Peptides against a protein of PDB entry 6D0Y. Designs and how they scored, part 33

Target 1, 225 residues: chain A of PDB entry 6D0Y
Amino acid sequence: ETEDHLESLICKVGEKSACSLESNLEGLAGVLEADLPNYKSKILRLLCTVARLLPEKLTIYTTLVGLLNARNYNFGGEFVEAMIRQLKESLKANNYNEAVYLVRFLSDLVNCHVIAAPSMVAMFENFVSVTQEEDVPQVRRDWYVYAFLSSLPWVGKELYEKKDAEMDRIFANTESYLKRRQKTHVPMLQVWTADKPHPQEEYLDCLWAQIQKLKKDRWQERHIL

## One batch from the design tools (peptide; aimed at target 1 S17 C19 L28 V31)

Design b2_p19_6_s1 (made by RFdiffusion4, then SolubleMPNN; from b2_p19_6, 10 letters changed)
Fold by OpenDDE base, seed 2:
Structure b2_p19_6_s1 (fold): chain B 225 residues (1-225), chain A 19 residues (1-19)
Amino acid sequence: as target 1 above (225 residues)
Amino acid sequence: SLKEALEIVKKFLEDQKKK
């Protein structure tokens, strides 16, 4: 059936093809747009599902959503809302791994012109503001910082291009928090190389250092975090 | 807290709607 076909198309996008990825995405966007009148809910659910379950295709699906958003702004909005709802559900379930990934996904949607940069900045401001709350467990504060920092590889460039002053404030607040928080031994996230050995470091400090380096490199990613 | 987290998400959504 058409629904099954849509599922197949959505799930398989980005796989080996005689056509370019961009061409395939444009084509799929067109197909999906055409079917929105009849299958909007299904398409929405499918996109949300693959966005969550196929993290290896993050940029593929954010691009696809971007293309769809360009064709149908309302659908793009509905998708974002759906993802926000999912983020809420993840938080409710204390599924912070999913939650942080969703934040990352939303971050990349900024690059795809689905989410406005100021909105993402505001979200990050809210995240980092948690570190300023009193009588809050550090683990919660740490998570929001982590969510912010871990998303920057996907949106830092865009946000600094448009909201550099605001981002600098967020960074300053983040740095301030990192200096005063209690540090514990956690495996590092940085890449190990024989030529550039890294000492054991607290995970947020390590991530912070990596993000600082990324920022200095003008957000040109050389290694995955 | 969960409440704070949910509020953050809520605020984000509200801000997005303003754009």
Scores: peptide ipSAE 0.040, ipTM 0.676, DockQ to the pose 0.015
OpenDDE base, seeds 1, 3, 4, 5: peptide ipSAE 0.039, 0.017, 0.018, 0.021; ipTM 0.678, 0.529, 0.524, 0.528; seed 3 fails the geometry check

Design b2_p19_6_s2 (made by RFdiffusion4, then SolubleMPNN; from b2_p19_6, 9 letters changed)
Fold by OpenDDE base, seed 1:
Structure b2_p19_6_s2 (fold): chain B 225 residues (1-225), chain A 19 residues (1-19)
Amino acid sequence: as target 1 above (225 residues)
Amino acid sequence: SLEEARKIVEKFLEDLKKK
């Protein structure tokens, strides 16, 4: 009964309430913290599940995890590890849509002080380093670049404020790759787009242009990518 | 620590590259 109640609370957070969202999240974080000694595994699974299956509540759940991490540092770490494992599983299952979303989720966790900025920079360095792999399909290289670029709307400002030199290096490597890659039809990337501002342009180049504009605008978003 | 967390993330991503 208690487990069922926790599931209900986690799934329904952010819905209409007499209290503010912030108050509800703080309250829920307190409840979850108190129940970790008895239901840690269940709570961990629930949070991972809603993080994956309710993308419309991304910022709600990243905030919740941020609050919980502040209360229980070890749990925050376990959650991040679980999400990374899920990312690996998504890739193995060829669920690239889920995989890129998970990268975005992890990116927003930086803003919630769950993942350190240097750790996310390292992640993106590793992503872009895939472009240097030999004897691999270009689609693999393209995906990691896409995952990097498509996550920057959520975390680019924070990373440039703290690690501008490292980010510039990543951008330079990305630009170099985009210039030398072959222009091909990549259906995998097209599945991840809701609307394209430049449908006549190859998507990855289009995304690069949008990110360059976003960077120029000091990471103030004017449209949804 | 921040360094420990970074190493964990890097290790997982290296595994991704190998597969």
Scores: peptide ipSAE 0.030, ipTM 0.580, DockQ to the pose 0.017
OpenDDE base, seeds 2, 3, 4, 5: peptide ipSAE 0.017, 0.017, 0.018, 0.018; ipTM 0.495, 0.467, 0.504, 0.484

Design b2_p19_6_s3 (made by RFdiffusion4, then SolubleMPNN; from b2_p19_6, 10 letters changed)
Fold by OpenDDE base, seed 3:
Parts: sequence; C-alpha cells; structure tokens
Structure b2_p19_6_s3 (fold): chain B 225 residues (1-225), chain A 19 residues (1-19)
Amino acid sequence: as target 1 above (225 residues)
Amino acid sequence: SLEKAREIVEKFLADQAAK
C-alpha cells in the first residue's frame, strides 16, 4: 500500500460497500497492521486526524482502533497517548468543543477494549476534582462536569459494572457541586405555550437529570438500527 | 451503532483467542 492509498482507505471506511462494515473494518485493520513497519507514523497521524475531524464516524474509528489494538497493542497505546496529548492541547487552547468530543471518543475506546475502565474512572475523577479547586472560575468547573456527564452515555454502563463504588463517589461529588454552584437565570422561552408550560432548566441540571434517568434505566438508551 | 461496534471488537478478539 502506498501512503496516499492508506489515507483514502482510512478516510472512506464505513462508506457504502458490497461487503459488511465488519468485514471492511477487519480488512482495513489487517492492512494497517501489515503496513505499520513502513508507515507507522503516517497511520498514527491519519487515525488521530480522522478521529478528531469526523465525529459522525466516531464508532467506526473507535472500532477500527479497537481492532488494530488487538492486533498491535503497542500501536494502540501510542494512539491513545496521542489522543490524550491532543486533549490536553485542546484544553490549553480553550477549544472546549473539540475537547469534549475527544473525551467522548476516549470513553468509547473503553468499550472497544483500548482503554481500561479504571483509567477512564481516574480521568473522570480528575475532571470532577476540578470542582474542588479554589479560586477558579465556575465556568471551568462547569465544563469538566459537563465533559464527564456528557460522556456517560458512551461508557457509563461499563464503568458502573466494573467500578460502581468509585462511580458512586464521583456522582455524589457531582451532585454536591451542582447543588451549591451558582445558577444563571435565563428568561423562559415561551414561544410555544401549552396549558401547562414546561419550566426551563439550567443546562447542567438538565443534563444531570438525563444522566440520572439513564442510570436508572441501567444505561439502556434508544439505539439507531 | 455503539452496540454493533462493541460486537465487532468482541468477535474479533474471540476469533483471535481461538487461534
């Protein structure tokens, strides 16, 4: 395989094909594994790029990385390290939209056996610990809570199955923070009013409620068939 | 889907373990 061809293969995986997605992913993983001796750095860069820039293919690329990790554990580790580095860079640059997506991507890598559950729990512990930092803007605290909560749809089930006590502690800390934080009062948008208008909730409180429901439902959510 | 992705990885790992 040529370098340019590898780029094409990686970028186009998951597109319409005569073969199943599973077959295509396994095939691509095999191709990439075979080419690692010659194109390791390029493949690593390409995977990091598509992981960041093609959020619509999140599960495709997490699965691909999972398959590749199973074939080459060291490369999988290098990929995770690169993604973590990118996350840190995004945070330093205040690119919070990219950062939160990267957290979600990393979260799904737990399901693909690339990242261990305890490692992800530790990351979330670090995030929620920001709420305990002194003399920092609330917006900083809020973002890390948001990043944590918004990632749980991807990994909450796995983490609670393996680290329920630790997760409960994180949830308790999160709940405590949400109760004591300052809330911004935004005028209710009542463009569409029914007989009984639905109250508008603060965004983190709303997310918290959604996650609590998801947890109560044992992390079962509607799946797109 | 997420579930399908998980199944793909699990199947691959199982196949590898069987070799």
Scores: peptide ipSAE 0.064, ipTM 0.680, DockQ to the pose 0.037
OpenDDE base, seeds 1, 2, 4, 5: peptide ipSAE 0.021, 0.019, 0.027, 0.021; ipTM 0.574, 0.538, 0.643, 0.523

Design b2_p19_6_s4 (made by RFdiffusion4, then SolubleMPNN; from b2_p19_6, 7 letters changed)
Fold by OpenDDE base, seed 1:
Structure b2_p19_6_s4 (fold): chain B 225 residues (1-225), chain A 19 residues (1-19)
Amino acid sequence: as target 1 above (225 residues)
Amino acid sequence: SLEEAREIVEKFLEDQEKR
């Protein structure tokens, strides 16, 4: 495959085809594996780029990377390293929207057997540990809690199945922080008309309640968070 | 969709182990 053709294949995967998505992904993974000796750096850059630019295809690309990792373990590792570097760069650039998305992407890579559950638990432990840092703005603490909680729909089930004790500790620390933090009243857009106005809830408290409900429902999502 | 993604990779891994 030519370099330009590889770009096209990677960008178009998941689009309507006569073949199943599974077969298309397996086929593409095979093509990419075969071309790694010649185009490893290019393929790596392309995958990182599309992963970031096409959030609607998150599960498609995590699956693709999972298949590639199964074929070439070293490449899978290099991809994860590249994504971690990108996460760090996003944080340095104050691009928090990209950063939180990258955490979600990494979270789903656990489901695709690219990242080990203990590694993801360690990452979340590090995130929540920021709440214990002294002389740090609350906005920073809040963001890391948000990044953790908002990623749990993608990986919470897997992490609790494998690391329940560690996850319980993280949850306890999170709950403790949420109780002691200063709450700000943020106006929320009311998207529905009700006879009685619904009370506004602080965004992290709201997210916490949603995650608690998800946990109670055995991590089976019934609605989009 | 997340479950589907996991199943696709798991199936592939199982098939590879059989080879």
Scores: peptide ipSAE 0.377, ipTM 0.876, DockQ to the pose 0.036
OpenDDE base, seeds 2, 3, 4, 5: peptide ipSAE 0.368, 0.359, 0.372, 0.361; ipTM 0.871, 0.870, 0.873, 0.870

Design b2_p19_7 (made by RFdiffusion4)
Pose (drawn by RFdiffusion4):
Structure b2_p19_7 (pose): chain A 225 residues (1-225), chain P 19 residues (1-19)
Amino acid sequence: as target 1 above (225 residues)
Amino acid sequence: EREEKVEEFLEEHEEEEEE
């Protein structure tokens, strides 16, 4: 009964309400502490559900997990382990669109001080390391590069300031791979073949240009909540 | 301060259920 009270309470946080988003998260994180001794097992899988199925509300739930971790270290560990467990489950089941949501989530948890930045950089340079794998489809290399680049809008500023020597090695490996990709197929996927008024760009070249501009902008982006 | 915030949150959630 109270479990249902916990689920609908987690899913609806951040919706329209009289209280501010921050006041709602601080209040919700407080009640999840009180119910945690009895319902630790349930609260855990619910947060795993929203990290998997609600990527649009991503930054809301990483902050919530961040608050619970600052107050309860063992809960933060159990959750991260569950995320690593689910990331493997998703990649094994060929659910890559679902896996990029989990990678984005793990990345943004660095901003919440739940995951150390070096651990995240080590995972990313293993992602880009897939560009070196031989006898594998380009789409495989593309996805692992995409998972890295698409997470940087959230975690980009943090990972670079803390570790820029290894991040530049990653960017160098990434730029080298992007230049040697074959784009012969792009015309079949363009809604318009014309370059005017708007070019229809291959998705990775587009994301690369977006990330490099953000880099030149000192990693300042003004949209992400 | 934390207890007040929790009370305020629970009261607002009860009002939403009544609606």

Design b2_p19_7_s1 (made by RFdiffusion4, then SolubleMPNN; from b2_p19_7, 10 letters changed)
Fold by OpenDDE base, seed 3:
Structure b2_p19_7_s1 (fold): chain B 225 residues (1-225), chain A 19 residues (1-19)
Amino acid sequence: as target 1 above (225 residues)
Amino acid sequence: SRKEIVEKLLKEVEEEKKK
């Protein structure tokens, strides 16, 4: 395979085909594995790029990485390291939109057996620990809570199956923070013009309520939040 | 389900790797 051909294969996976998505993913994983000895760096860069630039294919690429990780554990590790580096860079640059997406991507990698559940729990513990930092803007605290909560639809079930006690601790800390934080007025929440008024709820409180319900429903959902 | 698909594919890969 040539580098250009590999790029095409990686970018087009998940598109309409005569074969099933599963077959295409398995086939592509095999092709990429075979080419790793010659094109590892290129493949790594390509996967990192498409993972970041094509959020609509998140589950496709996490699955692909899962397959590659199973075939080549070292490559899987290098990919995770690259994504973590990117996350750190995004955080340093205050690129919160990219950062939250990367957290979600990493979260779904747990489902693909690329990242261990304890490692993800540790990451979320680190995020929620920011709420305990002194002399920092609340926006920083809020974002890390948001990043945690907004990722749970992708990984909450797995984490509670493996690390329920630790997750409960994180939830308790999160709840405590949400109760004591300063509430903000969000004009967009007042755009509702229904005949029956409903109380305005702050976005984190709303997300918290949704996640609590998801948890209560044993992480079963019809649609991703 | 996705879970079933992922598990199936990963299992197949692991089995092939052992050969």
Scores: peptide ipSAE 0.209, ipTM 0.828, DockQ to the pose 0.042
OpenDDE base, seeds 1, 2, 4, 5: peptide ipSAE 0.046, 0.032, 0.119, 0.087; ipTM 0.670, 0.617, 0.760, 0.741

Design b2_p19_7_s2 (made by RFdiffusion4, then SolubleMPNN; from b2_p19_7, 9 letters changed)
Fold by OpenDDE base, seed 2:
Structure b2_p19_7_s2 (fold): chain B 225 residues (1-225), chain A 19 residues (1-19)
Amino acid sequence: as target 1 above (225 residues)
Amino acid sequence: SREEIIKKLLEEVEEEEKK
């Protein structure tokens, strides 16, 4: 395969085909594996790029990376390292929108067996530990909690299956923080009716409630988050 | 190991946030 052709294949994966998505991904993984000896750097760069720029294909590319990781573990590791470095750079640049997406992407990589559950737990422990730092602005502490909670729809089930005690600790710390943090007044944007009261909640409190419900439902998503 | 590499990177992120 030529470099240009590889780019096309990677960018267009998931489009309509006569074959199943799974079959296409398996095929592409095979092609990419075969070309790693000649185009490893190019393939790595391409995968990192599409992972960042095409959020609508998150599960497609995490699955693809999972397949590649199974074929070439070292390459999978290099990809993870690249993504974590990018997360670090995003945080340093205060690009929190990109950062939260990257956390979500990494979270889904756990499901694809690219990142071990204990490693992701450690990441979330690290995030929630920021809430205990006095020299960190609350806006950043809030963001780390948001990044953690907003990623759980993708990985919460797996983490509780593997590391329930550690996850419970993280949840306890999160709950404690949410109770003691300064809340920002949120304008009422939702329709309020007397017969169906839906009070406007602060965004983290709202998210917390949603995640608690998801946890109670054994991480089976029945509602649109 | 991959896990060790990830751990190291996470520690670096934490350190940067404390600056």
Scores: peptide ipSAE 0.158, ipTM 0.774, DockQ to the pose 0.016
OpenDDE base, seeds 1, 3, 4, 5: peptide ipSAE 0.153, 0.154, 0.154, 0.163; ipTM 0.772, 0.768, 0.770, 0.782; seed 5 fails the geometry check

Design b2_p19_7_s3 (made by RFdiffusion4, then SolubleMPNN; from b2_p19_7, 11 letters changed)
Fold by OpenDDE base, seed 2:
Structure b2_p19_7_s3 (fold): chain B 225 residues (1-225), chain A 19 residues (1-19)
Amino acid sequence: as target 1 above (225 residues)
Amino acid sequence: SRQEIIDKLLKEVEEEEKK
């Protein structure tokens, strides 16, 4: 494949096709694997770019990387390292919207078995541990909790299956922090219903309630978060 | 190992944010 053609294939994956998405992803993974000897750097750059710029295709590209990782473990590792470096750069640049998205992306990579569950647990432990640091503004502590909680729809099931005790500790620490933090009430993100009115709730409290419900439902998503 | 490298990078995320 030519470089231009590779770009087209990567960007257009998930579009309408006579074949299933899974079949298309498997096919593309095969094509990309075959071209790694000649175009590794190009493919790596392209995947990193689309992963960041096309958030609507998050699960498509994490799945693709999962397939590539299974075919070429080293390439999978290079991709993960690139994404983690990008996360660090985003945080350094105070681009918290990009940063939280990248945390979700990395979380789904755990679900795709590209990143080991214990590694993600360790990251989340680090995030929640920030809540215990007095020299950090609450806005930053809140962000880390938000990044953790908002990523669990993608990886919570896997993490509890592999590291339930550690996850329980993280949840306990999170709950403790949410109880003692200063709050500013905001409208709920969930749909307002006249039949079941909900009081105004702080955004992290709202998210916490949603995640607790998701956990109770054994991480089977039944509602839009 | 790959996993050790990833673990190290992940641990550095917090410190990078604080800079």
Scores: peptide ipSAE 0.184, ipTM 0.813, DockQ to the pose 0.017
OpenDDE base, seeds 1, 3, 4, 5: peptide ipSAE 0.176, 0.157, 0.178, 0.158; ipTM 0.807, 0.796, 0.809, 0.801

Design b2_p19_7_s4 (made by RFdiffusion4, then SolubleMPNN; from b2_p19_7, 9 letters changed)
Fold by OpenDDE base, seed 4:
Parts: C-alpha cells; structure tokens; sequence
Structure b2_p19_7_s4 (fold): chain B 225 residues (1-225), chain A 19 residues (1-19)
C-alpha cells in the first residue's frame, strides 16, 4: 500500500460499508500489519493523528489498535507510548482538553486489551494522589479528578472487574477530596421537567454523582432512545 | 517489559505538568 492509500484507509475506517465495522477493522488491521515493515512510522503517526483529531471515532481507532496490538505486540506498545507522550505534551502545553481526551482514549485501550488494567489503575491512583499534594492550585487537583472520573465511562467496568479493591480506595479518596474542596458553583444549563427537577451542582459534584450512578448500575449505561 | 514500561510512563504523566 502507498502511504496515501494507507492514510485514506485509516481516515475512512468506520464509514458506511456493506460489511460490518468489525470486519472492516479486521481487514484494515491486516493491511496495516502487512505494511508495518515498510511503513511502521507512517502508520504510527497516522493512527496517532486520527486518534487525536477524530474524537468521534475514538472507539473505532481503539478497536483498530487493539486488533493491531494482537497482531503486532510491539507496534501496539509503540502506539501506546506515542499516545502517552502526546498526553504528556498536552499537559506541558496546558492543553487540558486534549489531555483529558487522551486519558479517555487510553482508558478505552484497556478495553481493547492494549493497556493492562493494573497500569490504568496505577495511573488513576497517581491522578487522585494529586489531590493530596500540598501547595498546588486546586485547579490542578480538580483536573486530575475530572480526568479520572470522566474516563470511567470507558473503563470503569473493566477496572472494577480486575481491581475492585484498589478502585474502591481511589473512589474513597476522590469522595474525600470532593467533600473537602472549595466548591465553585457554576450555573448549569439544565432541562427542568415538572416531574423530575434536577438540582444545580458543581461540575465535579455532578460528575461524581453520575459516576456513582453508573457504578451502581454496574457500569451499564442506560440509553434514552 | 512492555507492561512495566507503560505503567511507568502512565505514572509519570502528572510529573510532566509539574515542570
């Protein structure tokens, strides 16, 4: 495959096809694997780029990487390393929106068996440990809690299946922090219904409540159709 | 190994912000 063709294939994956998405991803993974000897760096760069630039295809690309990882373990590792490096760069650049997205992406890679659950737990332990740091801005503490909580929809189930005790500890620490932190109440755009009024909550408190509910629901998201 | 490396890299994420 030519580089341009590879780019096209990678960028267009997940588009409407007569075949299932899974089949398309498997096919693409095969193509990419075959071209790794010649185009590894290009493929790596492309995947990193599309992963970052196309957040709507997060699960598509994590799945693709999962398939590639199964085919080429080293490449999977290199991809993870590249994404972690990008996360670090985002944090250094104070690009917290990209950073949190990358945390979510990495989180979903756990589901795709690219990143081990214990490793992700360790990362989240470190994230929540920031809440215990002294002489740091609360915004820093809040962000890491946010990054943790906001990633749980993607990985909470897996982490609790593998590391429930550790996760409970992280949750306890998170809860403790949320109770102690200075709250900045921000008005929320809420849909008020006569039957189900929603109280306004601080964004982290709201997120916490949502995650608690998700946890209670065994990490099964209820879709309103 | 790979897993250890990834874990270490992940654990070091917050350190980059501190710089």
Amino acid sequence: as target 1 above (225 residues)
Amino acid sequence: DREELIEKLLEEVKKEEEK
Scores: peptide ipSAE 0.517, ipTM 0.892, DockQ to the pose 0.017
OpenDDE base, seeds 1, 2, 3, 5: peptide ipSAE 0.513, 0.513, 0.511, 0.513; ipTM 0.890, 0.891, 0.891, 0.891; seed 2 fails the geometry check

Design b2_p19_8 (made by RFdiffusion4)
Pose (drawn by RFdiffusion4):
Structure b2_p19_8 (pose): chain A 225 residues (1-225), chain P 19 residues (1-19)
Amino acid sequence: as target 1 above (225 residues)
Amino acid sequence: EEEELEEAKEVVEEFLESL
């Protein structure tokens, strides 16, 4: 019964309400502490559910996990382990669109001080390392590069300041791969073949240009909540 | 600690009533 109280309470945080978003998260994180001794097992799988199925509300739930971790270290570890467990499950089942949500989530947890930045950089340079794998489809290399680049809008500022020597090695490997990709198929996927008024760009070249501009902007982006 | 928990429950109740 109170479990249902916990679920609907987690799913609806950040919706329209009289209280501010921050007041709601601080309050919700407080009640999850009180119920945690009895319901640690259930609270864990619910947070795993929203990290997998609600990527639009991503930053809301990473802050919530961040608050519980600052107050309870063992819970933070159990959750990260569950995320690593699910990331493997998703990649094994060929659910790559679901996997990029989990990678984005792990990444943003660096901003919440749940995951150390070096551990995240080590995982990303293993992602880009897939560009070196031989006898594999370009789409495989593309996805692992995409998972890295598409997470940077959230975790980009943090990972670069803490470790820029290894991050530049990753960017160098990434730029080298992007230049040697074949784009012969793009015309079949363009809604318009004309370059005016708006070019229809290949999704990775577009994301690359977006990330490099953010880099020149000192990693300042003004939209992500 | 008990006062902080009461405040957190009030905030949760206000949030649920606003929905």

Design b2_p19_8_s1 (made by RFdiffusion4, then SolubleMPNN; from b2_p19_8, 10 letters changed)
Fold by OpenDDE base, seed 4:
Structure b2_p19_8_s1 (fold): chain B 225 residues (1-225), chain A 19 residues (1-19)
Amino acid sequence: as target 1 above (225 residues)
Amino acid sequence: SAAELAKAREIVEKFEASL
């Protein structure tokens, strides 16, 4: 495969095909694995790029990375490291929109057996621990809570299955922070569940309520509208 | 696997050190 062809294959995976998505992903994983000796750096960059820039294909690319990780463990590690570096860079640049998406992507990599559940828990523990720092602006504390909570639809089930006690502690700390933080009213902010509409709330309080409901509903996302 | 866990922990530790 040429570099241009690899780019095309990676970018177009998940598009309409006569074959199943699973078959296409397995096929692509095989192609990429075979080309790693020649194009590892290019493949890494391409995967990081599409992971970052094509959010509509999040689960496609996490699955692809999962397949690649199963074939080449070291490559999977290098990919995660690259994504972590990108996350750090985004945070340093205050690019919170990119950063939060990267956290979601990393979260779904847990389901794809690329990142271990305990490691993701540790990351979230670190995120929520920022809320305990006195010299950190609230906007930053809020972002870490947001990043944590907004990622739970992708990984909450797995994390509670593996680390329920630790997750409960994180939740308790989150709840404590949300109760004591300064709140800003956001007009016209209303979120619904399948059965019950929520009143207007501050965005983190609203998200917290959604996640609590999701947790209560055994992490079934269809209950959130 | 144990190896996967070790790798993942190392990555998280590197992340934590950067915060």
Scores: peptide ipSAE 0.074, ipTM 0.750, DockQ to the pose 0.020
OpenDDE base, seeds 1, 2, 3, 5: peptide ipSAE 0.051, 0.034, 0.043, 0.058; ipTM 0.735, 0.717, 0.723, 0.748

Design b2_p19_8_s2 (made by RFdiffusion4, then SolubleMPNN; from b2_p19_8, 6 letters changed)
Fold by OpenDDE base, seed 1:
Structure b2_p19_8_s2 (fold): chain B 225 residues (1-225), chain A 19 residues (1-19)
Amino acid sequence: as target 1 above (225 residues)
Amino acid sequence: MEKELEEARKIVDEFLESL
């Protein structure tokens, strides 16, 4: 395959086709594997790019990477390293929207057997440990808690199945932090919610409640979070 | 902010090392 054709194949995977998505992904994984000896760097860059720019195809690309990882373990590792580097760059650039998305992407890679569950648990332990930092802005603590909680719909089931004790500790620490943190209220929202039957909850408290419900439902998603 | 960024980097580095 030419470089241009590879780009087209990678960008368009998951779009309308006469074949099943699974068949298309398997086929593409085979094509990419065959081209790795000649185009590894290009393929790596392309996958990293589309993974970041096409969030609506998150599960498509995590699955594709999972298939590639099964065929070429070294490439899978290089991809994860590239995504971690991108996460670091996003944090350095204060691009927190991209950063949280990347955490979610990495989380779904656990389901695709690209990242080990214990490694992801360790990452989340590190995130929640930020809540214990002294003399730092609360917004920093809040962001890492948000990054953790907002990723759980993609990986919570797998992590609890394999590391329930560690996850319970993380949850306990998170709950403790949420209870002691200062809640932010916007006057306009207060006025608006006063006219509604239900007051609006603070965003992290709301997310926490949603995740607790998801956990109670054994991580079976019933509603879009 | 530099201190905060360094800690963020540390978290990412520790995760990478855990792979």
Scores: peptide ipSAE 0.096, ipTM 0.721, DockQ to the pose 0.014
OpenDDE base, seeds 2, 3, 4, 5: peptide ipSAE 0.029, 0.027, 0.023, 0.020; ipTM 0.660, 0.610, 0.608, 0.532; seed 2 fails the geometry check

Design b2_p19_8_s3 (made by RFdiffusion4, then SolubleMPNN; from b2_p19_8, 12 letters changed)
Fold by OpenDDE base, seed 4:
Structure b2_p19_8_s3 (fold): chain B 225 residues (1-225), chain A 19 residues (1-19)
Amino acid sequence: as target 1 above (225 residues)
Amino acid sequence: SAAAQEQARAIVKKFEESL
């Protein structure tokens, strides 16, 4: 298959077809596996690209990567390496929107058996530890908390099942930070839910409340965050 | 595979050390 054809196949997966999504993903995984010897670098780049540019298909592509990882002995590590490199580049460029999608993608890779749960917990420990650094701007500290909290709908259940004590520590540190951080009144950043009336809150405080409720509900999502 | 997961774990660990 040509490089352009691979791009088309990857970008169009999950669209309406006569076959099931599962069948299409399995088929595509087989095609990509066969083409890894010739197009590994391109496939890695394409998957990283769709991870950040097509957030609506996050679970489709994490599943695809999971299938590829199961088929290829080393692909999972190489893909994660590529994703981490992209994440670092995004952070250096202050492309926070791209970075958060990458973190969410990595989070869901835990569910796809590409990344071990303890490793993801350790990453989140490091994220939240940034809040303890005095020489880091609050905007950056806030982003790491946001990246952590906003990823939990995808991976919180798995992480708490395997590393509950460590997760509780992360939550305690997060709560402590949220209480002591400076809050600027910006109406545009205030969030409220129409279905559940509550006072308008700062976006991180609102997200924290939502995640606390999700945790209380045993990570069974009952609302869209 | 277990080996691929271990490699991924190692990469994540390296990332953590760089933060």
Scores: peptide ipSAE 0.067, ipTM 0.758, DockQ to the pose 0.021
OpenDDE base, seeds 1, 2, 3, 5: peptide ipSAE 0.062, 0.058, 0.036, 0.020; ipTM 0.753, 0.751, 0.725, 0.586

Design b2_p19_8_s4 (made by RFdiffusion4, then SolubleMPNN; from b2_p19_8, 8 letters changed)
Fold by OpenDDE base, seed 1:
Structure b2_p19_8_s4 (fold): chain B 225 residues (1-225), chain A 19 residues (1-19)
Amino acid sequence: as target 1 above (225 residues)
Amino acid sequence: SAKELEEALKIVKEFEESL
């Protein structure tokens, strides 16, 4: 298989086919596994690229990586490391929209058994702990809270099923921070809708209310944007 | 995993340095 062919296969996965998406992903995972000895670096780079540039295919590529991880655990680890490096690069470049998306992508990898639930909980604990830092801009504190809350639609169910006590602590710390922070009106991106948002609410307060409702609704989303 | 936790901590540090 040629590098150009691999690029085509990876980019086109999930498009209209006579076969099911599941069968196509399984087939592609097999092809990629077979080509890892010769094209590991290329495949890794391609997967990282499509993961960050095609947000509309988030669940397709997380599933594909999950299948590859099941076949080759070392490759799955290398992919996660590459995505974390990309997240750090996005933060350094002040590309916070890409950064938060990458956190969401990593969150969905928990559902695909690529990242362990306890590891994701630990990441969110670290994020929310930033709210306790002294002599830092509020924008830093707010971003980590936003990154945490905005990722819960993808992983909240799994994390509460496995680490409910730890998640409750994170929620309590988040709530405490939201009550004491200075209110701002910076628009934030959301990928889901809640039934009764209050347009006049501060953006993080609004997001918090939406997440509380989602939690109450057993993490069942009504609409994804 | 311990490795993933370590990477999470590095992310926090890198963000701080990027401000």
Scores: peptide ipSAE 0.042, ipTM 0.722, DockQ to the pose 0.016
OpenDDE base, seeds 2, 3, 4, 5: peptide ipSAE 0.040, 0.042, 0.040, 0.045; ipTM 0.722, 0.726, 0.724, 0.737; seeds 2, 4, 5 fail the geometry check

